Peptides against a protein of PDB entry 4KTY. Designs and how they scored, part 71

Target 1, 266 residues: chain A of PDB entry 4KTY
Amino acid sequence: YVLNDIGVIFYGEVNDIKTRSWSYGQFEDGILDTCLYVMDRAQMDLSGRGNPIKVSRVGSAMVNAKDDEGVLVGSWDNIYAYGVPPSAWTGSVDILLEYRSSENPVRYGQCWVFAGVFNTFLRCLGIPARIVTNYFSAHDNDANLQMDIFLEEDGNVNSKLTKDSVWNYHCWNEAWMTRPDLPVGFGGWQAVDSTPQENSDGMYRCGPASVQAIKHGHVCFQFDAPFVFAEVNSDLIYITAKKDGTHVVENVDATHIGKLIVTKQI

## One batch from the design tools (peptide; aimed at target 1 M147 S165 H170)

Design b2_p29_1 (made by RFdiffusion4)
Pose (drawn by RFdiffusion4):
Structure b2_p29_1 (pose): chain A 261 residues (1-241, 247-266), chain P 29 residues (1-29)
Amino acid sequence: YVLNDIGVIFYGEVNDIKTRSWSYGQFEDGILDTCLYVMDRAQMDLSGRGNPIKVSRVGSAMVNAKDDEGVLVGSWDNIYAYGVPPSAWTGSVDILLEYRSSENPVRYGQCWVFAGVFNTFLRCLGIPARIVTNYFSAHDNDANLQMDIFLEEDGNVNSKLTKDSVWNYHCWNEAWMTRPDLPVGFGGWQAVDSTPQENSDGMYRCGPASVQAIKHGHVCFQFDAPFVFAEVNSDLIYITAHVVENVDATHIGKLIVTKQI
Amino acid sequence: QYKLPFTPPTSSTDSTPKPNNPFPTELPP
């Protein structure tokens, strides 16, 4: 989780698992300096850089280009003007070195690309890290920790009212650290996510959220545990437009995986 | 990566809660 500079990112389907190799390249010339440049550009106060909670949270904001001209721009537009399609990248090095050289956000990425770059950032600085893949990952748009699926009278999905969504898969990172800001028992792996989905305190960032706190539903502990809980375990609520028609308690988060040791 | 379309519920839609487990399983390449 620190010294391995290559890895595997899982994607596809639960019974049709695909792998994508990834070069983290945290030891390549120019990468460590690039990680320091990322924190400088985030205007991160130097006095907080010894705190992995802070470093990881800043990283979750700065790896994406929204709000702060950070590292990577997301796109699903099937055009990818003036850049590289997200599927073309095979590691983090070219992205990070291009960012340091051009001093401009790099185009383009999707969830595994954000996760790969963020993993490089964490391991390069010495924060143990890994990439996790969540199949059938929920995106909660109204912060009620459930998927609200609105139905027309005919029983079909009302696409105007329905805002929540589900991904075939989503990848984020876990960072290892104590959580002196939380009661004892909530350190260890912290979910951190640099793919923009929902604002957290006015910026696109997510975490660190204690995985242990998410497991027992104690999502009151900072940061962004309710959103992460909703990604892995929200119920689907079918609502006819308002009458609750049905509840699917098993659809979300069918499987979560990471590369073996 | 893409979003899955929502579909209407069916008679086989499972309402029994499953356990909450955000921890990953480690897989070989």

Design b2_p29_1_s1 (made by RFdiffusion4, then SolubleMPNN; from b2_p29_1 with K3V T7K N20V N21D F23Y T25V)
Fold by OpenDDE base, seed 4:
Formats: C-alpha cells, sequence, structure tokens
Structure b2_p29_1_s1 (fold): chain B 266 residues (1-266), chain A 29 residues (1-29)
C-alpha cells in the first residue's frame, strides 16, 4: 500500500471490467518535493503535516484545481484542447512534476487520474493508500442519501428535476489511518476523494470518511460520510412527478448502486 | 451542504457507443 509504485486501476462496466496500469512513482526524484510543495500551496501548517487526517483532507482538496489552484483540472466534456486528455496519462509523475515546474494546475484529469495522483501523494507522505473503483457510483447532489429518479406521468425520466446522477464507475482512494476524532473502531481505511464532485464545507474535497462507519450506516461521522455512503449504497427512488406538483414514490431499488467495489489486492 | 460542480445529465437518446471514460448512466424505469 506504500511501497508499490505501479498499480492497476479498475474501470469500465460492471459486466465488462477493465484495468489500466498506473505508475505512481512515489519514489521518483522530485515527487516528494512536489508533495511538500502541494502542502505549502495549501498553506498547511507544519503541525498538521504529520496528521494523516488533515493531510488526506488537504490532499483531497489540493489534488483538484478547484478553490486553491491545486494539481489537476478536471474535464468531462471531451474537450481537451488546452492540455492532455485524461486517458493519455499513464502515471502521476509527469503530472506532479509539471505542477511543480509550472506552478499552475495541470490539464486534464478525470476520476482515475485524480485517484492516481492522490494515491501518489498519500503514499509519498507515508500514508497507506489504495484506489477503489465503484461501479454504478451514485452522485447524491442534494445530500438526501438517495438517488432520486423522477418520472413523468407517462413513465419517461425527467432529468431536469434532479441533479442526482450515477456514474458507470467512479474511482477514489482509501487511506489507512487511525481516527482518534471518531469513536473506537472507526479507524482503518478511510475513503478520500480528490475528484471535485461536491463542495464540502466550502471546498471541493471529500473525506476522510470511515469505511467502517459507512459500512455500518454511521453517516454522521466526519468527513463527508453521507456523500460517500450515497456513492456506494444509496437507494434508487423512482418518483413520479405529477402535473399538480405532487411526488409519488413508485419504486425503490436498493440493489443498483454500488454493485461492485473493487480494489487491487497487494 | 453539497454543491454539485457538474452539469446534471440529460436524458440521452443517443445511439452512439458508450465511452470508456466514466459517464452518467441511464437508469432503468
Amino acid sequence: as target 1 above (266 residues)
Amino acid sequence: QYVLPFKPPTSSTDSTPKPVDPYPVELPP
């Protein structure tokens, strides 16, 4: 979880799982320096740099460019004219070194790129980390722990009534740490995500969220547990939007989201 | 509490092949 400098990232479809290699390169020249530079850019005090909770949270914010001119600019519109297409990256090293050299956000990333770079960042700083791929990953926009699907009276989906969405897959990270800020038993793997999916208390960041807490439905625990919970375990709520403005729940599917969560075994 | 940075997906009637990169899926009715 720390020593491996080459990894495999799972992607694709749940019924057609694919893998891509990713070079983390946490031991390559300049990478550790870049990670320290990232924390400097985040204005992270020295006292916090030894705390994996703070480091992982800052990392989740800084690996994406939003808010703080962090490492990677995300793009999902298939327009990559001013940078490198996300699919062209094969590792973290070039991205991090470019960031350090240019002192400007690097274009472009998507979830696996964010996760790859974030994994390097965590491992460089001695935090055991792995990439996790979630198939049928929900994006709960309104923080209601469910994936709302609105239907017209004719049964057609009305996508305008919700901002909730489901990715065919999404990649994020799990980082190993103790959580003295949480009740006993909720240390260990913590979900952290540098893909700028949601604003969390003023910044596009996510986690650390206790995996154990999420597994046991403890969404009240910091940080961003409700969002991560929804990614892996939200129910699909099919709601008919009536012409009179009323909503009627037609069906609930508790099996669709988070059909498969995969991480490489080390 | 959360602010979505992405444009909400719209209903797709496109018959084009699905991309390899992550994409919003259409859920069954």
Scores: peptide ipSAE 0.275, ipTM 0.670, DockQ to the pose 0.043
OpenDDE base, seeds 1, 2, 3, 5: peptide ipSAE 0.271, 0.263, 0.264, 0.280; ipTM 0.667, 0.650, 0.656, 0.670; seeds 2, 5 fail the geometry check

Design b2_p29_1_s2 (made by RFdiffusion4, then SolubleMPNN; from b2_p29_1, 12 letters changed)
Fold by OpenDDE base, seed 1:
Structure b2_p29_1_s2 (fold): chain B 266 residues (1-266), chain A 29 residues (1-29)
Amino acid sequence: as target 1 above (266 residues)
Amino acid sequence: QFELPFVPPTANTNSTKKEVDPYPVELPP
């Protein structure tokens, strides 16, 4: 999880799992220097750079360009005319070196690209890390731990009212660390995500969230546990918005989200 | 100097927009 400089990222559908190779290249020339540069751009104090909690949280913010001119610009609209399509990337090295050279965000990334670059960042800095793929990954927009799907009276989704969404898959990272800031037993794997999905205390970042805490329903533990919990375990709530302004719960599906979570065992 | 696109909402249509990867899942009514 630290020494391996190549990897496999899972994607596709839950019933048709696909893999793509990714070169992390954490030992390539200039990559460690670039990771240090990223922390410099984040204005991270020297004392914090030895703390994997702070490093992973800063990394989750800086691997995306949002807020702080970080590494990658996301694009999900199939318009990549001003950069490289996300699918064209095969590793982290070219992205990080371009960022270091240009000192400007690199275009473009999606979740697996963010996760790939973030994995390199973590491994470069000696933090054991892996990429996790969640199939049917929920995006809770209002932090209520459920997916509120608003329907018109005809059964179609009301896109104006429905802010929550579900990805066929989503990739993020898990980083291994102790959590002295949490109760005993909640160290180990921590979920961290550099894909800019939600604002977390002023920045588009996510984690570290204790995987063990989330598994046991402790969503009150820092950082961003409610969001990560919702990604893997939220219920779908189907609500009909009546013409008279009333809302009626039509159905609840507790089995749709987080059907499979996959990571490479190495 | 640039704006990131927002995550598209989940749609309930006859077809899933698969031009991008990943894509928002069509949810059953």
Scores: peptide ipSAE 0.333, ipTM 0.724, DockQ to the pose 0.046
OpenDDE base, seeds 2, 3, 4, 5: peptide ipSAE 0.322, 0.322, 0.088, 0.311; ipTM 0.715, 0.705, 0.513, 0.707

Design b2_p29_1_s3 (made by RFdiffusion4, then SolubleMPNN; from b2_p29_1, 11 letters changed)
Fold by OpenDDE base, seed 5:
Structure b2_p29_1_s3 (fold): chain B 266 residues (1-266), chain A 29 residues (1-29)
Amino acid sequence: as target 1 above (266 residues)
Amino acid sequence: QYALPFVPPTPNTDSTKKEVDPTPVELPA
């Protein structure tokens, strides 16, 4: 999980799983220097750099450009004229070296690019890490642990009222560490995510969230456990917004979200 | 990567699924 410099990322649809190779290149010239530079840009103190909890949380913030002029600019509008299309990247090295050289965010990334670069960052700093793909991944934007889908009276989706969304797939990372800040048994794999999705206490970042805590429904455990829990286990709530202003729950789907969660076998 | 378009609910929607295990399944390369 630290020594492997080439990996596979799963994507596509749950019924049509696809794979793409990704070169992490954590041992390539200039990559360690760039990872240290990223922590310098984050103004991370030296004592914190030895703590994988702090490092992974800072990394989740700094791999995306939001808030702090971090590594990657996300784009999902299919217009990539001012940079490289997300699908054109084949590894982390060119992205990280461009960031170090230009000292400006690199364009453009989507979830697998963020996850690939973040995986390099973690492994380069000696943190065991892997990429995880979740099919039918929920994005809860109001932290209520459910996906609220608002419908017009004719049954069509009200896109103005519906703020939550579901990705066909989403990639994030898991980092291996002890969690002395949590009860015994909640160390091991921790979910961390650098794709800018939601604000977490002032910045677009996510994790580390204990996979074991999420498994057992301990959403009160730091960090961002409610959001990660929702990504894999939200119910879809279909709500009809009536003309008189009343809301009626018409249906609940408890099977749609988190149909498959996969990672590469070592 | 894209967000799925939402469709109207159907009467046969399953709501009985148990809590999802977030532990990823390991697949060969």
Scores: peptide ipSAE 0.272, ipTM 0.712, DockQ to the pose 0.885
OpenDDE base, seeds 1, 2, 3, 4: peptide ipSAE 0.059, 0.039, 0.041, 0.033; ipTM 0.592, 0.566, 0.501, 0.505

Design b2_p29_1_s4 (made by RFdiffusion4, then SolubleMPNN; from b2_p29_1 with K3V T7K P17K N20V N21D F23T)
Fold by OpenDDE base, seed 1:
Structure b2_p29_1_s4 (fold): chain B 266 residues (1-266), chain A 29 residues (1-29)
Amino acid sequence: as target 1 above (266 residues)
Amino acid sequence: QYVLPFKPPTSSTDSTKKPVDPTPTELPP
């Protein structure tokens, strides 16, 4: 989890799983220096740099460009006119070295690019890390732990009212650490995500969220457990918005989200 | 990566499923 400099990222569809090779390059020249530079740009105190909880949380913020001129600009519009298409990247090294050289965010990334760069950052700093892929991954935008799907009276989806969304797949990271800030048994793998999805206490970041806490429904355990829980466990709530302004729950689907969660075997 | 479109509910909709285990399954490359 620290020594491997080449990995595989799972993507595609749940019924047609694909693999992408990714070079992490955590031992390449200039990469450690760049990771330290990222923490310097975050204005991270030296005392915090030895704490994997703080480091992973800062990393989740800084690997994306939002808020703090971090490493990567996300784009999903299929234009990519002012940079490199997300699919053209083959590893973290070129991205990190470009960031260090230009001192500006690199264009462009999607979830696996964010996860790849973040994995390099974690491993470079001695934090065991892996990439996780969730198929049918929910994006809860109002922190109610469900997907609210609004329907017109004719039964069609009202796209204007429906703000929540589901990715065909989404990649995030898990980092291995103790959690002395949590009860005993909630250390180990912690979900962290650098893809800018939701604001977490003032900036676009996510985690560390204890995988064990999520498994046992402890969504009150820091950090961002409700969001990570929703990514894998949200029910679809179909709500008819009537002309009179009333809302009626028509159906609930508890099977749609989190159909498959995978990581590379070591 | 892309956003899946929502579809109207079907008669096969299940509201009683147990929560998903977030522990990832390890797969060979």
Scores: peptide ipSAE 0.513, ipTM 0.902, DockQ to the pose 0.886
OpenDDE base, seeds 2, 3, 4, 5: peptide ipSAE 0.024, 0.277, 0.281, 0.512; ipTM 0.530, 0.769, 0.771, 0.901

Design b2_p29_2 (made by RFdiffusion4)
Pose (drawn by RFdiffusion4):
Structure b2_p29_2 (pose): chain A 261 residues (1-241, 247-266), chain P 29 residues (1-29)
Amino acid sequence: YVLNDIGVIFYGEVNDIKTRSWSYGQFEDGILDTCLYVMDRAQMDLSGRGNPIKVSRVGSAMVNAKDDEGVLVGSWDNIYAYGVPPSAWTGSVDILLEYRSSENPVRYGQCWVFAGVFNTFLRCLGIPARIVTNYFSAHDNDANLQMDIFLEEDGNVNSKLTKDSVWNYHCWNEAWMTRPDLPVGFGGWQAVDSTPQENSDGMYRCGPASVQAIKHGHVCFQFDAPFVFAEVNSDLIYITAHVVENVDATHIGKLIVTKQI
Amino acid sequence: FVPPTTTIASHVNEEDGKTMKYPFLTNNV
């Protein structure tokens, strides 16, 4: 989780698992300096850089380009003007070195690309890290921790009212650290996510959220535990437009995996 | 940032066997 500079990112389906190799390249010339440049550009106060909670949260904001001209721009537009399609990248090095050289956000990325770059950032600084993949990953748009699926009278999905969504898969990172800001028992792996989905305190960032706190539903503990809980375990609520028609308690988060040791 | 296009997918609910529809997003690796 610190010294391995290559890895595997899982994707596809639960009974059709695909793998994508990834070069983290945290030891390559120019990468460590690039990680420091990322924190400088985020205007991160130096006095907080010894705190992995802060470093990881800043990283979750600065790895994406939204709000702060950070590292990577997300796109699903099937055009990818003036850049590289997200699927073309095979590691983090070219992205990070291009960012340092051009001093401009790099185009383009999707969730595994954000996760790969963020993983490089964490391991390079010495924060143990890994990439996790969540199959049938919920995206909660109204912060009620459930998927609200609105149905028309005919029983079909009303696409105008329905805003929440579900991914075939989503990848984020876990960072290892104590959580002196939380009661004892909530350190260890913290979910951190640099893929923009929902604002957290006015910026696109997410975490660190204690995985242990998410497991027992104690999502009151900072940061962004409710959103992460919703990604892995929200119920699907079918609502006819308002009458609750049905509840699917098993659809979300069918499987979560990471590369074996 | 360009967000993905939402589509509609369906599945069988394991609790009651009914075919259900839902908003669905895809990543293309």

Design b2_p29_2_s1 (made by RFdiffusion4, then SolubleMPNN; from b2_p29_2, 14 letters changed)
Fold by OpenDDE base, seed 1:
Structure b2_p29_2_s1 (fold): chain B 266 residues (1-266), chain A 29 residues (1-29)
Amino acid sequence: as target 1 above (266 residues)
Amino acid sequence: MIEPTVTIGSYVNPADGKTKKYPYKEEYV
């Protein structure tokens, strides 16, 4: 994983899976320097830079511009008037070099761009990493491990009460590392996400969350396991909000979220 | 950051054949 500088990112719809090439370019001139610069901008303690747990967590924060003037500004307006449309990027190199030279966040990214740049960051620093695509990816905004969908009495979604949402697809990263901070058996692949979705203990970041822990329902393990768990395993809970203020659970669907999770096997 | 627009998505639940609606947002490629 570390040695591959070109990859494939899965996107599209679950019934029409698409792929796009992405050049990670972790060996290109200036890229390692830029990754070190990113950690410098994060004011990361030197002693922590050898710890993949800390590095991946810092990376998840710094690849997005929120909170700390990190690498990429996210935008989903489909206009992108003041930068490069997310779909125009073909790799991480131009983004990272622009960040290094301008010392300002680069516009713009969406999930696969964040994941691509983050993958470069991890690989540059010797952390095996891959991009994962989840189709019908839940965004749980209150960490209750479910998708609460509030309905009006007429069956329409109550947008005021309903805060959770579902992505058509979402990309994040998995990084390979030991987890001495967790019980034995929860090392290996760790989910990390640099797309700014939720605040995690003071800043927009996510992970590392043990994939094994999540698979076995151990959402109490650091970091951000509940959020990642919800992305792939949330039940859709339909709740009718009656005019009298009462709430009634009308339906539960445990099959819609996380229809397919794919990653390149190289 | 420019936040994604949340729209109403829909799908047919295979278990009961009923159409379900939910908050939905998309990546733009």
Scores: peptide ipSAE 0.622, ipTM 0.949, DockQ to the pose 0.883
OpenDDE base, seeds 2, 3, 4, 5: peptide ipSAE 0.603, 0.224, 0.166, 0.602; ipTM 0.943, 0.698, 0.721, 0.933

Design b2_p29_2_s2 (made by RFdiffusion4, then SolubleMPNN; from b2_p29_2, 17 letters changed)
Fold by OpenDDE base, seed 2:
Structure b2_p29_2_s2 (fold): chain B 266 residues (1-266), chain A 29 residues (1-29)
Amino acid sequence: as target 1 above (266 residues)
Amino acid sequence: HIEPKVEIGSYVNPSNGKTLKYPYVKEYV
């Protein structure tokens, strides 16, 4: 999880799984320097740079351009007029070197691009890391661990009331580290995500969230465990808003979110 | 939020056979 220069990223649909190659290039010239530059831009103190908890959290923030002029600008509207389409990238090297050279955010990325670049960042800094793909990945934006879907009386989605959404798939990273800040047993793989989905304590970042904690329902453990838990385990709650202002739960589906979670084994 | 394009997804709930609709967002690859 550190030495592999080329990886495979899973994408597509749960019933039509696809793979793409991604060159991490963590040993290429200038890449380590760029990773250090990223931490410099984050104004990360030297004492924290040896702590994988801090490094992974900072990396989560800095791989996206939001808040801090980080590495990648996301685009999800299929308009890429002022940069490179996300699908055109084949690895992390060109992105990171462009960022270092221009000192400006690179356009454009989507989840697999964010995950690819973040994977390079983590591996460069000696943190074992892998990419994880979640099919039917929930985006809970009000931290209630549910996907609240409001419906009109005809069964159509009320877009005004419905704020949560579901990705066809989403890629994030898992980083290996000890977690002395958590109870014993919750070290190991930690979910971290650089795709700018949700604000976490003032910045668009996510993690590290203990995979073991999430598996055992310990969503109170830092960082962002509720959000990550929701991505993989949210119930779809279908609510009809009546004309009189009352809400009626019409349906609950606990099986749709997180249909498949895939990662490359070592 | 990143505010990607939202479309309406649809599927049949296997437990009751009802067609369910929901906000669905896509990665474009």
Scores: peptide ipSAE 0.558, ipTM 0.928, DockQ to the pose 0.744
OpenDDE base, seeds 1, 3, 4, 5: peptide ipSAE 0.530, 0.517, 0.524, 0.416; ipTM 0.918, 0.910, 0.919, 0.856

Design b2_p29_2_s3 (made by RFdiffusion4, then SolubleMPNN; from b2_p29_2, 16 letters changed)
Fold by OpenDDE base, seed 1:
Structure b2_p29_2_s3 (fold): chain B 266 residues (1-266), chain A 29 residues (1-29)
Amino acid sequence: as target 1 above (266 residues)
Amino acid sequence: MIEPKVEIASYVNPQNGKTLKYPYVKEYV
């Protein structure tokens, strides 16, 4: 997971799974220098740069441009007039080198671009990493571990009240590390995400969240375990807003979110 | 929170056969 410089990213739909190649290029000229530059821009203390927990958390913040003028600007409006469409990228090298030379955020990325660049960052710094794709990935905005879908009395979605949503698919990273800050058994793969979905203690970042902890329902473990848990395990809660102002739970579906989680095995 | 374009998707709930609708967002590719 450290030595491979070309990968495969899964995307598409659960009933029509697609793959695309991505060049990580962690050994290309200037890439290590750029990764160090990223940590410098984050003002990361030298003593923390040997700690994969701190490095992965800083990386999750810095691969996106929010808060700190990090590497990539996300765009989901299908208007890319001031940069490169996300689909045009084929690897991390051009993005990272542009960031280093311009010293400004690079436009534009979506989840697989963020995940690709973040994977390069992790691998370049000696942290084993892989990209994970989750189909029907929930976006919980109020940290209650469920998808709250508010309906009008006619059964249509109340878009004013409903803030949660579901991605057709979402990509994030898993990084391999020990977790001495957690109980025994919760090291190994840790979920980290550089796509700027939600604020985590003042910054758009996510993880590291123990995959083992999440699998066993330990959402209280740092960092951002509730959000990652919700991405893969949220129940859909359908709430009808009555004309009299009352709310009634009409339906619950525990099977729709996280139908398939895929990652490259080699 | 990021704010991509929201679509309304529908599906049949396998437990009760009801058609349900929800906010759905898509990546570019």
Scores: peptide ipSAE 0.577, ipTM 0.926, DockQ to the pose 0.726
OpenDDE base, seeds 2, 3, 4, 5: peptide ipSAE 0.524, 0.550, 0.531, 0.566; ipTM 0.915, 0.920, 0.917, 0.925

Design b2_p29_2_s4 (made by RFdiffusion4, then SolubleMPNN; from b2_p29_2, 17 letters changed)
Fold by OpenDDE base, seed 4:
Structure b2_p29_2_s4 (fold): chain B 266 residues (1-266), chain A 29 residues (1-29)
Amino acid sequence: as target 1 above (266 residues)
Amino acid sequence: MIEPKVSIASYVNPQNGKTLSYPYVEEKV
């Protein structure tokens, strides 16, 4: 989880799982320097750089370009004319070196690219890390631990009534660390996510959220546990929006979200 | 390498059986 510089990222559909290779390259020339540069750009003090909690949280913010001129610009509009299409990347090295050289965010990334670069960042700094793929990954925008799906009276989806959405798959990272800021037993793997999804206390970042806490439903534990919990365990709430403005719950599906969570055993 | 697909979920409406698509997450402004 630290020494392996080549990985496999799972993607696709839950019933058609696909894999792609990703070169992390945490030992390549210039990569450590770039990771230090990232922390410099984040204005991390020296004391914080030794704390995996702070490092992973800052990393989750800095791997995306939002807020702080971080590493990667996300794009999901299928227009990548001003950079490299997300699918064209094969590893982290070129991205990080371009960032270091240009001192400008690199275009473009999506979840697996963010996760790949973030994995390199973590491993480069000695934090055990792995990429996790969640199939049918919910994005709970309003922090109600539900995935609200609004339907018109005719049964068609009304996507304007909520900003909740679902990835067919989503990739994020788990980082291994102790959590002295949490009760005993909630160290170990921590979910961290650099894909810019939600604002967390003023920045697009996510985690570290204790995997054990999430597993046991402890969503009150910092950081961003409710969001991560929702990604893997949201109930789908099908709501018919009536013309009169009333809402009727048509169905609840507690089995759809987080149907499969996969990580490479390395 | 196979190009990863854009993350969009599809569902079957339990009420009427229609297939519906729910949008993937877009980068927020």
Scores: peptide ipSAE 0.021, ipTM 0.521, DockQ to the pose 0.187
OpenDDE base, seeds 1, 2, 3, 5: peptide ipSAE 0.022, 0.018, 0.020, 0.018; ipTM 0.484, 0.525, 0.539, 0.531; seed 1 fails the geometry check

Design b2_p29_3 (made by RFdiffusion4; failed a check: too like the target's own chain)
Pose (drawn by RFdiffusion4):
Structure b2_p29_3 (pose): chain A 261 residues (1-241, 247-266), chain P 29 residues (1-29)
Amino acid sequence: YVLNDIGVIFYGEVNDIKTRSWSYGQFEDGILDTCLYVMDRAQMDLSGRGNPIKVSRVGSAMVNAKDDEGVLVGSWDNIYAYGVPPSAWTGSVDILLEYRSSENPVRYGQCWVFAGVFNTFLRCLGIPARIVTNYFSAHDNDANLQMDIFLEEDGNVNSKLTKDSVWNYHCWNEAWMTRPDLPVGFGGWQAVDSTPQENSDGMYRCGPASVQAIKHGHVCFQFDAPFVFAEVNSDLIYITAHVVENVDATHIGKLIVTKQI
Amino acid sequence: SSEQYAFIPKEDGSHVPVPNSKLTDLATL
């Protein structure tokens, strides 16, 4: 989780698992300096850089280009003007070195690309890290920790009213650290996510959220635990437009995996 | 393909695709 500069990112389906190799390249010439440049560009106060909670949260904001001209621009537009399609990348090095050289956000990426670059950032600085993949990952748009699926009278999905969504898969990172800001028992792995989905305190960032706190539903502990809980375990609520028609308690988060040791 | 996509589940187990334009607007600069 610190010294391995290559890895595997899982994707596809639960009974059709696909692997994508990834070169983290945290030891390559120019990468460590690039990680420092990322924190400089985020205008991160130097006095907080010894705190992994702060470093990881800044990283979750700065790895994406929204709000702060950070590292990577997300796209699903099937065109990818003036850049590289997200599927073309095979590691983090070219992305990070291009960012340092051009001093401009790099185009383009999707979840596993954000996760790969963020993983490089964490391991390079010495924060143990890994990439996790969540199958049937919920995206909660109204912060009620459930998927609200509105149905027309005919029972079909009303696409105008329905804003929440579900991904075939989503990847984020876990960073290892104590949580002196939380009661004892909530350190260890913290979920951190640099893929923009929802604002957290006015910026696209997410975490660190204690995985242990998410497991027992104690999502009151900072940061962004409710959103992460919703990604892995929100119920599907079918609502006819308002009458609750059905509840699917098992659809979301069928499987979560990471590369073995 | 490694490309991520999103959908809205239907009660029968099928789904409605989420347009890529919406997803692009969400994550683009």

